# Peptides against a protein of PDB entry 4U39, part 204

Target 1, 302 residues: chain A of PDB entry 4U39
Amino acid sequence: SIKVIGVGGGGNNAVNRMIENEVQGVEYIAVNTDAQALNLSKAEVKMQIGAKLTRGLGAGANPEVGKKAAEESKEQIEEALKGADMVFVTAGMGGGTGTGAAPVIAQIAKDLGALTVGVVTRPFTFEGRKRQLQAAGGISAMKEAVDTLIVIPNDRILEIVDKNTPMLEAFREADNVLRQGVQGISDLIATPGLINLDFADVKTIMSNKGSALMGIGIATGENRAAEAAKKAISSPLLEAAIDGAQGVLMNITGGTNLSLYEVQEAADIVASASDQDVNMIFGSVINENLKDEIVVTVIATG

## One batch from the design tools (peptide; made by RFdiffusion4, then SolubleMPNN)

Design b2_p30_4_s4 (from b2_p30_4, 11 letters changed)
Fold by OpenDDE base, seed 2:
Formats: structure tokens, C-alpha cells, sequence
Structure b2_p30_4_s4 (fold): chain B 302 residues (1-302), chain A 30 residues (1-30)
């Protein structure tokens, strides 16, 4: 089974966005120290952590409280993650619960033998230096606790949105990028009929790879596949070129009109931008809600 | 699922399956 665990406010917002977009083949778990915030989760499984420590009042933006809350609730977390083949841990780093609890939860998943993938955001620079420093500590702890860590630099999201984009919409875009990171991988595994060959190969590419880079490209029109692929490999979300990556996961998502030619064209562009000896997993996914749009997601590991 | 092979211009070969819904999963190995 594949489990997605949202940790704290940002992680739970991302999980809500995943549920709203009907991401298939995954189980959702919402984790928070704030009981009121947790009640707003759309996840089937809702877990309050650190009930004794925090009394449901949240972590007060203190990562040490988030950490201790997860430690207090270790047995409950273990039971919720038991039997998972893969665990996505998603969080907005810089807060109390997400920053402190996400590494503990990730370590629990890894210790249970699940392929553990972190998909987390760095705070925007405008959220202040304290959040950036807390996020750096949490990201460092996540690197040790996961097989692969995707870090989304929120400041790079500002390069892909309009300058007049309201702050609330910038946060929604961050939640959407978190969704795309999880869905880009989960769709490759959770598609019916894929399970047996695909998960072993995903494990090979993602196990103990450390930090990964993610690029996203979206396009429409006649050359949409090539344009989306070019945008993905040159995405502002990529902090480096993918040419040195040892592993690449590529997802191309389109409507029912997605052609084999478009799929091949996009794959050719991404493969040509990658190392010659790269291990590449490629998937194309049909999303009936997409009309003329193609979305290419590239995750580079190693 | 129907087995498929994608030949890329760079000489890489992706081997995988085409599923009934039109989804493709394919892997290039070194």
C-alpha cells in the first residue's frame, strides 16, 4: 500500500489538495498537534499527536514541541503506517509541527521498511528568517530519515506566478506543487496493473538517494508535449541541471487525446537532457479532466 | 497490458507496458 501522511498545517493543506484532485491509489493520513486544525482535514485517518504535551493547542511554532509530540505518539504512528510499502511524508518546513514531527514520522516509516519519500517546502523569504532557520534544521533531519527528499523552494514558485498574485494564492500554488510531487510518483505506482515490476524499479531509483530535484512543465497546443518537457527540464524549481542525475522519474499526464508520439517526444527531450547512463522510469497517465493540457513532472535523484 | 518498446533519438530504449486506459509505464536501464 501507498500512504501519504501530511504533517502539520502545510502538510495537511497539501493532503487536502490531493484529495480534492482525486489522487488515486493512496491512503491519506493527517497528523497535527492542533486538534482544531486537524478537524479541517479531509483525510480518512486523522491523528492528533502529542495530546499530553500540547493538549491539542498546537506546537507554538516550536520544532522541538513538534518532535516531542511525534515521539509521544510513536506507537500510534507505527500502527497507522504498518503494512505500507511506500510512505510519502509531506510538510511545510519552518513551522512547529511539520518541522519537528515530519523527520520523526519519516524515521518511523523507514524503520518499518517502507520506501520513505519526503516532499517538503522551504518557506518563502517573506515568512522571515526564523522560519528559514527552522526549515533548514528540519530539512537536515529529514535527509537522514528518508530514502529520497524532494525540497520545493517556495521562492522559486514566485518566478512561475504573476507578480500580482495574492499571498494566499502563492501558498495554494505551494500546496499544488507538493501535490504534483507526490502525484507524479504515486501515479507511476498506483495505476492498476503496474504494481509488481514497477515498485521494485522505483525502490532501486529512490532508495537511499538523498536529495532529489523536481521540475514541472505545463503546455497546450500542437507542440504541447515538447514544450511541457522543455519547461520541466528548465523549471525554476530545479536548483541544478538534471544532466548529472543517476536516476530520473518522468511522468507525462494528458487527456484522452494524449498520443504515443507526444509521449515519445517528451521522453526523448527528458532523456536527452539526462545522463547517458541514467536509470529512467517513465510513465504516461491519462487524466480525463485534462483537455488540451499536458503536464510533465521530472524528478531527478542521485 | 500490452508490451511496448520506445526507441528514443538518443539511442535509449524504454521497455514497458501500455495499459487499457492509455497509460504507459516504461523503464530505460543503463
Amino acid sequence: as target 1 above (302 residues)
Amino acid sequence: ATPITLHLKNGKVLEGNLYENGSIFAIARP
Scores: peptide ipSAE 0.230, ipTM 0.830, DockQ to the pose 0.862
Fold by OpenDDE base, seed 1:
Structure b2_p30_4_s4 (fold): chain B 302 residues (1-302), chain A 30 residues (1-30)
Amino acid sequence: as target 1 above (302 residues)
Amino acid sequence: ATPITLHLKNGKVLEGNLYENGSIFAIARP
């Protein structure tokens, strides 16, 4: 089974976005210290952590409170994660609950033997230096607790959105990028009938790889596949080129008109931008909600 | 599922399956 755990406000917003987009084949768990915020979650499983410590009032933007809250609730977290083959831990770093609790939850998942993938955001620079420093500490702790950590630099989202994008929409886009990171991987595993992606192959690419890079490209029109692939490998979300990656996961999502030629063209571009000896998992997914749009997601590991 | 092989221009070979819904899943190994 695949479990997605949203931790704190940002993680729970991302989980809500995943549920709204009908990401299938995964179980959603919402974790928070704030009981009121947790009640707004669309997740089937809702877990309040640190009830004794926080009395449901949240972590007060203190990562140490988030950490202690997860430690207090360790047994409940273990029970919720039991039997998972893969666990996604998603959070917005820089806050109290997400920053402090996500590494603890990730370590619990890893100790249970699940392939543990972190998908987290760095705060925007405008959220202030304190959040950036807290996020850096949380990201460092996540690196030790996960098999693979995807870090989304929110400031790079400002390069892919309109300059007039309201702040609330920039946060929604961050939630959407978190969704795309989780979905880009989960669709490769959770698709019914995917007997042949041996979860072992995903483990080979993602197990103990540390930091991973994610690129996303979207395009329409006659050359949409090539353009989307080029945008993905040159995505502002990539902190470096993918040419040195030991592993690549590629997802191409399109409408019912997605052709084998387009799939091959996109794969050629991504493979050509990667090391010749790279392990590559490729998937194409049909989404009937996509008309003329193609979305390419590239995750580079190692 | 129908077995498929994708030959890439860089010489990589992706082996996998085409599913009834049009989804393709393939792996290139070194």
Scores: peptide ipSAE 0.240, ipTM 0.836, DockQ to the pose 0.878
Fold by OpenDDE base, seed 4:
Structure b2_p30_4_s4 (fold): chain B 302 residues (1-302), chain A 30 residues (1-30)
Amino acid sequence: as target 1 above (302 residues)
Amino acid sequence: ATPITLHLKNGKVLEGNLYENGSIFAIARP
């Protein structure tokens, strides 16, 4: 089974976005120290952590409170994660609950033998230096606790969106990028009939790889597959080029008119931009809602 | 599932399966 755990406000917003976009084949768990915020989650499983410590009033933007809250609730987290083959831990770094609890939850998942993938955001520069410093500590702790960590630099989202994009929309886009990171992987695994072969191969690519890079490209028109792939490998979300990547996961999502030729064309571009000996898994997904759009998601490891 | 092999321009061979709503491919291990 695949479990997606949203931790704190940003993680829970991402989980809500995943549910709204009907990400299939995953179980959703919302985790928070704030009981009121947790009630707004769309997840089937809602877990309040640190009830004794926080009394449901949240972590007060203190990562140490988030950490202690997860430690207090360790047994509950273990029970909720039991039997998972894969666990996605998603959070907005820089806050209290997400920053402190996500590494603890990730470690619990890893200790249970799940393939543990972190998909987290770094705060925008405008959220202030304190959040950036807290995020750096949380990201460091996540790197130790996960098999693969995808870090989304929120400031790079501002390069993808229009300059006139309201701050609220920039946060929504961050939630959407978190969604794309999880969905890009989960769609490859959760497809009926694939689970056994593909999960072993995904484990090979993602197990103990540390930091991963994620690129996203979207295009329309005659060369949409090639354009989307080129945008993905040159994505502002990539902190570096993927040319040294030993492992690549690629998802190509398109409408009902997505052709095998387009899938191959995108795969050729991504493989050519990767290491010569790259271990590459790619999948295509038909999403009727995309119509003429192609979305290429690339996750590079190693 | 329909088994399929793709040949990339770089000479890599990909083995995979086609499904009604998608596909999955991996680099064929030598």
Scores: peptide ipSAE 0.238, ipTM 0.812, DockQ to the pose 0.602
Fold by OpenDDE base, seed 3:
Structure b2_p30_4_s4 (fold): chain B 302 residues (1-302), chain A 30 residues (1-30)
Amino acid sequence: as target 1 above (302 residues)
Amino acid sequence: ATPITLHLKNGKVLEGNLYENGSIFAIARP
């Protein structure tokens, strides 16, 4: 089974976006120290952590409170994660709950033997230096607790959106990028018939790889596959080129009109941008909600 | 599932399966 855990406000917003986009084949768990915020989650499983410590009032933007809250609720987290083959831990770093609790939850998942993938954001520079410093500490702790850590630099989202984009929309886009990171991997595994043989290959590419980079490309029209692939490998979300990566996961998602030619063309572009000896997993997924749009997600590991 | 092979221009060969829903999974190993 695949479990997605949203931790704190940003993680839970991402999980809500995943549910709204009907991400298939995953179980959703919402984790928070704030009981009121947790009640707004769309996840089937809602877990309040640190009820004694916080009394449901949240972590007060203190990562140490988030950490202690997860430690207090360790047994509950273990029970919720039991039997998972893969666990995604998603959070917005820089806050109290997400920053402190996500590494603890990730370590619990890893100790249970799940392939543990972190998908987290760095705060925007405008959120202030304190959040950036807290995020750096949380990301460092996540690196030790996961098999693969995807870090999304939110400031790079500002390079993709219009300069007049409201702050609230920039946060919504960050939640959407978190969704795309989880979905880009989960769709490759959750497809019926893929689970057993292909999960071993995913484990080979993602186990103990440390930091990973993610690129996303979206396009429409006659050259949509090539354009989406080119956008993915040149994505502002990529802090480095993918040519040095030891492993690449590629997802191409399209509507029912997605052709084998388009799939091959996109794969050729991504493979040509990668090392010759790279371990590459490629998947194509049909999403009936996509009409003329193609989405390419590239995750580079190693 | 139907076995498929994708030949890329760079000479890489991806081996995998085409599923009934139109999804493809393919891998290239060194």
Scores: peptide ipSAE 0.234, ipTM 0.832, DockQ to the pose 0.859

Design b2_p30_5_s1
Fold by OpenDDE base, seed 5:
Structure b2_p30_5_s1 (fold): chain B 302 residues (1-302), chain A 30 residues (1-30)
Amino acid sequence: as target 1 above (302 residues)
Amino acid sequence: DLDARLAARKKKEKEEEEEKKKKEEELLKK
C-alpha cells in the first residue's frame, strides 16, 4: 500500500489539496501537534502527536518540540505506517511540528522497510532567517531518514506566479506543488496509462538516492508534449539542470487523447537533456479530467 | 552530487547579485 503523511500545518494543507484533486490509490494520514488545526484536515486518519507535551496547543514554532512530540507518539506512528510498501512524508520546513516531527516519522517508515520519500518545502525568504535556519536543520535530518528527499524551493514558485500574487496564494501554490510531487510518483504506480510502471521500477530509481529536485511543465495544442517536456526541464523549481542527475523519473500525464507518439516525443526531449549514463524511467498516466492538456513531471535524483 | 551543484549555483547567484548591487550603487553616486 501507499501512505501519504502530512506533518504540521504545511503538510496537512498539502494533504487537503491532494484529497481535493482526487489523488487515487493512496491512504492519507494527517499528523499535527495543534488539535484545532488537525480537526480541519480532510484525511481519514488524523493523529495528534505529543498530546502530553503540547496539550494540543502546537509546537510554538520550535522544531525540538515537534521532534519530542513524534518521539512521544512513536508507537502510534508505527501502527499507522505498518504494512505500507511506500510512504510519502510531506511537510513545510521552517515551522515547529513539520521540521521536528517529519524526520522522526520518516525514520519510522524506513525502519519498517517502506520506500520512504520526503516531499518538503523550503520557506519563502519573507518568512525570515529563523525559518530558513530551522528548515536547513530539518532538511539535513530528513536526508538521513529517507530514501529520496524532494525539496521544493518556495522562492522559485514566485518565478512561475504573477508578481502581484497575494502571500496567501503563494502558500496555496506551494501546497499545489507538494501535491504535484506526490501525485507525479503515486499515479505511476496506482493509475493506468499507456506505459505502466510497477513498484519495483520506482523503488530502483528512488531507493537510497538522497536529494532530489522536481520540474513541472503544462502545455496544450499540437506541440503540447514537446512544450510540456521543455517546460519541465527548464522549470524554476529545478535549481540544478538535469544533465548532472544520476536518476530521472518522468511522468507524462494526458487525457484520453494522449498518443504513444506524444509520450515518446516528451521522453526523448528529457533523455536528450539528461546525461548519457542516467538511469531514466518514464511512465504514462491517463487522467480523464485533462482535456487538451499534457502535464510532464520530472524528478531528478543524485 | 546534487547538493554540491545546488551549493555552487547559490554561491554564483549571490556573487552576481552583489556585483549588480555594487554597479547600481556606483551609477546612483554619479
Scores: peptide ipSAE 0.309, ipTM 0.700, DockQ to the pose 0.018
Fold by OpenDDE base, seed 1:
Structure b2_p30_5_s1 (fold): chain B 302 residues (1-302), chain A 30 residues (1-30)
Amino acid sequence: as target 1 above (302 residues)
Amino acid sequence: DLDARLAARKKKEKEEEEEKKKKEEELLKK
């Protein structure tokens, strides 16, 4: 089974966005130290951590409180994760709960033998230096606790949205990019397409790979496959060029009109931009909601 | 590895920002 755990405010917002977009084949778990925020989760499984430590009042933007809250609730986390083949741990780094609890939850998933993937954001620069420093510590702890850690730099989201985008919409786009990172992997296993991957294929690319980056490209029209692939490999979210990746996981998602030729064209573009020795796998997904749109998601590891 | 590449890029971006600040300070002193 595939489990997605949203940890703290940003992780729970991302999980709500996944549920609103009807992401299939995954179980959703919301984890928080704030009981009021947790009640707003759309997840079927809601877990309050550190109830004795925090009294449901949250972590006070302190990662050490988030860590201790997850440690207090270890047995409850273990029971919720038991029998998962794959666990996504999603969080906004820089806060108290997400930064402190996500590494503990990831380690519990890994110790249970699940393929453990972190999908996390770095805070925007405007959230201040304290959040950036807390996020750096949380990301370092996540790297040790996961098989692969996808890091989304929120400042690069400002390069893919309109310059007049309100601050609230920039946070919603960060939640959407977290959704795209989880869905771009989970759909390769759970959603049929022209080229299906199994869990063993994904495990080969993601097991013990450490840091990863994600690129996304979206296009329409006659050259949509080539344009989506070019946008994915040149995505501002790719803080390093794909040519130095040791592994590449590619998702090519389209509507019912997605052709095998378009899948091949997109894969050839990503392969040509990658190192010759890259371990690349790609899958194709059919999403009836995309109509004339193609979405290419690239995850670069190593 | 990716972490080494990201660290190298972040170092370069910081050096370029420090060089821009020095040039701006030199322009303000003329």
Scores: peptide ipSAE 0.308, ipTM 0.695, DockQ to the pose 0.018
Fold by OpenDDE base, seed 4:
Structure b2_p30_5_s1 (fold): chain B 302 residues (1-302), chain A 30 residues (1-30)
Amino acid sequence: as target 1 above (302 residues)
Amino acid sequence: DLDARLAARKKKEKEEEEEKKKKEEELLKK
């Protein structure tokens, strides 16, 4: 089974975004130290952590409180994650709960033998230096606790969106990018396409790989596959070029009109931008909601 | 590894930004 665990405010917003986009084949778990914020989760499983420590009042933007809250609730986290083959741990780094609890939750998932994938954001520079420093500590702890850690640099989202984009929309886009990172992997296993991957394929590319980057490209029209692939490999979210990744996982998602030719064209573009010795795995997904859109998601590992 | 590549890139970007600032400061002194 695949489980997605949203940790703290940013992680829970991402989980809500996944549920709103009807991401299939996954169980959703919302974790928070704030009981009021947790009540707003759309997840089937809602877990308040650190109830004794925090009394449901949140972590006060302190990662040490988030960590201790997850440690207090270890047995509950273990029971919720039990029997998962794969666990996505999603969080916004820089806060109290997400930064502190996500590494603890990831370690619990890994210790249970699940393929553990972190999908996390670095805070925007405008959130201030304190959040950036807290996020750096949380990311470092996540790297040790996961098989693969996808780090989304929120400042690079500002290169994709309009310069006049309101701060609240920039956060919504960060939640959407977290959704795309989880869905781009989970759909390869859970959703049929023209080229299906199994869990063993995904495990081969993601097991014990450490840091990862994600690129996303979306396009429509006659050259949509090539355009989506070019956008994915040139994505501002790729803080390092794909040409030095040890592994590449690619998802090519389209509507019911997705052709095998378009899948091959997108794959060839990503392969041509990658090292010759790269371990590349690609799958295709059919999503009826995309109509004429193609979405290419690239995850570069190593 | 990716972390080493990211660290190298961030170092280069910082060095380029510091070089730009020095050039701007030299232009302001002329």
Scores: peptide ipSAE 0.310, ipTM 0.700, DockQ to the pose 0.018
Fold by OpenDDE base, seed 2:
Structure b2_p30_5_s1 (fold): chain B 302 residues (1-302), chain A 30 residues (1-30)
Amino acid sequence: as target 1 above (302 residues)
Amino acid sequence: DLDARLAARKKKEKEEEEEKKKKEEELLKK
């Protein structure tokens, strides 16, 4: 089974966005130290951590409280994650609960033998230096606890949105990018396409790979496959060029009119931009809601 | 190593931004 665990406010907002977009084939778990925020989760499984430590009042933006809250609730986390083949741990880094608890939860998933993938955001520069420093510590702890850690640099989201975009919409776009990172992998296993991957294929490319980046491209029209692939490899979210990646996982998602030629054209563009010795795996997904759109998601590791 | 590549790029971007600011300040002083 595939489980998605949202940790703290940012992780729970991302999980709510996944449920609202009907991401299939995954079980959702919401984790928080704030009991009132946890009640607003759409997840079927809701877990309050650190009930003795925090009394449901949250972590006070302190990562050490988030860490201790997950340690207090270790047995409950183990029970909720038991029997998962794959676990996505999603969080906004820089806060109390997400930054402190996500590494502990990831380690529990890994110790249970699940393929453990972190999908996390760095805070925007405008959230201040304290959040950036807390996020750096949380990201370092996540790298040790996961098989692959996808890091989304929120400041690069500001390069793909309009300059007049309200701050609230920039946070909603960060939640959407977290959704795209989880869905871009989970759909390769759970959703049929023209080229199907199994869990063993995904495990081969993601097991013990460390840091990863994600690129996304969306296009329509006659050259939509080539344009979507070019946008994915040139994505502002790719803080490093794809050429130096040791591994590439690619998802090519289209409507019912997606052709095998378009899948091959998109794959050839990503392969041509990658090193010759790259371990590249690609799958295709059919999403009836995309109509004439193609979405290319690229995950670069190493 | 991705972290080493990210650190190298961030250093280069900062050096290019500092060089642009110096050129703009030199242009404003003329």
Scores: peptide ipSAE 0.310, ipTM 0.699, DockQ to the pose 0.019

Design b2_p30_5_s2
Fold by OpenDDE base, seed 4:
Structure b2_p30_5_s2 (fold): chain B 302 residues (1-302), chain A 30 residues (1-30)
Amino acid sequence: as target 1 above (302 residues)
Amino acid sequence: MLDERLAAAREKRLEEERREEERRRELEEE
């Protein structure tokens, strides 16, 4: 089974966004130290951590409280994650609960033998230096606790959205990018397409790879496959080019009109941007909600 | 290799952001 665990406010907002977008074939778990925020989760499984430590009042933006809260609730986390083949741990880094608890939860998933993928955000620069420093510590701890860590730099989201985008919409876009990262992988396993991957294929690319880059491209029209692929490999979300990656996982998602030619054209573009010796695995997914859109997601590892 | 490139890219960005913050402070002190 595939489980997605949202940790703290940002992780739970991302999980809510996944549920609202009907991401299929995954079980959702919401984890928080704030009981009121946790009640707003749409996840089937809701877990309050650190109930004795925090009394449901949250972590006070302190990562050490988030860490201790997850440690207090270790047995409950183990029970909720038991039997998962793959676990996505999603969180907004820089806060208390997400920053502190996500590495502990990831380690629990990994110790249970699940393929453990972190999909996390760095805070925006405007959230201040304290959050950036807390996020750096949390990301370092996540890297040691996961098989693959996708770090989304929120400041790069501001390059994709209009400069006049309200702060609340920038956070919603961060939640959407977290959704795209999880869905871009989970759909390859859980959702039928023109080219299906198995869990073993994904595990080969993602197991013990450390940091990963994610690029996303969306396009419409006659050249939509080529345009989406070009946007994915040049995505502002890529902190570095995908060249020199040991592995590339590619998702080509389209509507019912997605052709095998479009899948091949997109794959050839991503291959041309990758090293010749790269282990590239690509899958295609049919999503009826995309109509005329193609979404290309590229995950580079190693 | 990717980890090292990512680390270098992030470090460079943090240095650029620090220089921008320093320039902003210098302009606020003038």
Scores: peptide ipSAE 0.305, ipTM 0.719, DockQ to the pose 0.017
Fold by OpenDDE base, seed 2:
Structure b2_p30_5_s2 (fold): chain B 302 residues (1-302), chain A 30 residues (1-30)
Amino acid sequence: as target 1 above (302 residues)
Amino acid sequence: MLDERLAAAREKRLEEERREEERRRELEEE
């Protein structure tokens, strides 16, 4: 089974966005120290952590409180994660709960033998230096606790959105990018396409790889596959080029009109941007909601 | 390899951001 755990406010917003977009084949778990915020989750499983420590009042933007809250609730987290083959841990780094609890939850998942993937955001620069420093510590802890860690730099989202984008919409786009990172992987396993991958394929690319890069490209029209692939490998979300990666996982998602030719064209472009010795796997997903759009997600590891 | 490249890229950005903050402070003090 695949489980997605949203940790803290940002992680739970991302999980809500996944549920709203009907991401299939995954079980959703919402984790928070704030009981009121947790009640707003759409997840089937809602877990309040650190109930004794925080009394449901949240972590007060302190990562150490988030950490201790997850440690207090370890047995509950273990029970909720038991039997998962894969666990996604999603969080907005820089806050109290997400930053502190996500690494603990990830370690619990890994210790249970699940393929553990972190998909987390760095705070925007405008959230201030304190959040950036807290996020850096949380990301470092996540890296040790996961098989693969995808870090989304929120400031790079500002390169994709209009400059006049309200702060609230920038956060919604961060939630959407978190969704795309999870869905881009989970769909390869859970959602049939023209080329299906199994869990073993994904595990080969993602097991004990450390940091990963994620690029996303979306395009429409006659050259949509090539354009989407080019956008993915040049995505502002990439903190470095995908060249020199040991592994590449590629998702080509399209509507019912997605052709094998388009899949191959996109795969060839990503392969051309990768090293010759790269272990590249690609899958295709059919999403009827995309109509004429192609979404290419590239995850580079190693 | 990606870890090292990412670390270097992040360090470079943090240095650029610090230099921009320093320049902004210098301009606010003049």
Scores: peptide ipSAE 0.299, ipTM 0.713, DockQ to the pose 0.017
Fold by OpenDDE base, seed 5:
Structure b2_p30_5_s2 (fold): chain B 302 residues (1-302), chain A 30 residues (1-30)
Amino acid sequence: as target 1 above (302 residues)
Amino acid sequence: MLDERLAAAREKRLEEERREEERRRELEEE
């Protein structure tokens, strides 16, 4: 089974966005120290952590409180994650609960023998240096606790959006990128397409790989496959080029009109941007909600 | 490895941000 655990405010917003976009084949868990915020979650499983420590009043933007809250609730977290083959841990880094609790939850998942993937955001520079420093510490702790860690640099989202984009829309786009990261992997396992991957294929690329890069490309029209692939490998979300990666996981998602030729064309473009000795695996997914769009997600590891 | 390249790029950014804040503090104390 695949479980997605959203940790703190940002992680729970991402989980809500996944549920709203009908991401299938996963179990959703919402974790928070704030009981009021947790009540707004759409997740089937809702877990308040650190009830004795925080009394449901949240972590006060302190990562040490988030950490201790997860440690207090360890047995409950273990029971919620039990029997998962794969666990996604999603959080906004820089806050109290997400930054402190996400590494603890990730370690619990890994200790249970699940393939543990972190998909987290780095705060925007405008959120201030204190959040950046807290995020850096939390990301370091996440890297030790996961098999693969995808870090979304929120400042790179500002390169994709219009300069007049409201701050609230920039945060919504960060939640959407977290959704795309989780869905881009989970769909390869849970959603049949033209080319199916198994869990063992994904595990080979993601097990004990440390940091990963994620690129996303979306296109429409006659050359949509090639354009989406080119956008994915040149994505502003990539903090480095995908060249020199040891492994590449590629998702080609389209509507019911997705052709095998389009899948091959997209795969060839991503392969041409990768090293010749890279272990590249690719899957295709059919999403009926994508009318004329192709979405290419590239995850580079190692 | 990507991990090393990413770590170096991230560390460099954190150092640049530290230096910018130190310079800003020095300018606010003058």
Scores: peptide ipSAE 0.305, ipTM 0.716, DockQ to the pose 0.016
Fold by OpenDDE base, seed 1:
Structure b2_p30_5_s2 (fold): chain B 302 residues (1-302), chain A 30 residues (1-30)
Amino acid sequence: as target 1 above (302 residues)
Amino acid sequence: MLDERLAAAREKRLEEERREEERRRELEEE
């Protein structure tokens, strides 16, 4: 089974966005120290952590409180994650709960033998230096606790949205990018397409790989496959080029009109941007909601 | 390794941002 665990405010917003977009074949778990915020989760499983420590009042933007809250609730987290083959841990880094609890939860998932993938955001620079420093510490702790860690630099989201985009919409786009990261992987396993991958394929690319980069490209029209692939490999979300990656996981998602030719064209473009010795796997997904759009998600690991 | 490239890219960006902030401060003091 695949489980997605949203940790703290940002992680739970991302989980809500996943549920709203009907990401299939995954079980959703919402974790928070704030009981009121947790009640707003759409997840089937809602877990309040650190109830004794915080009394449901949240972590006060302190990662040490988030950490201790997860440690207090370890047995409950273990029971919720039990039997998962794969666990996505999603969080907005820089806060109290997400930053502190996500590494603890990730370690619990890994210790249970699940393929543990972190999909986390760095805070925007405008959230201030304190959040950036807390995020850096939390990301370092996540890296040690996961098989693969996808870090989304929120500042790069400002390069893919309109310059006039309100701050609230920039946060919604961060939640959407977290969704795309989880869905881009989970759909390869859980959602039938033209080319299906199994869990073993994904595990080969993601097991003990450390940091990963994610690029996303969306296009429409006659050259949509090529354009989407080119946008994915040049995505502002990529903190470095995908060249030199040991592994590449590619998702080509399209509507019912997605052709095998378009899938191959997109795969060839991503391959051309990758090293010759890269272990590349690609899958295709059919999403009836995309109509004429193609979405290419590239995850580079190692 | 991607980790090393990422670390180097992050360090480079942090240095560029510091230099831009220093240049901005110098321009505000003139």
Scores: peptide ipSAE 0.307, ipTM 0.715, DockQ to the pose 0.018

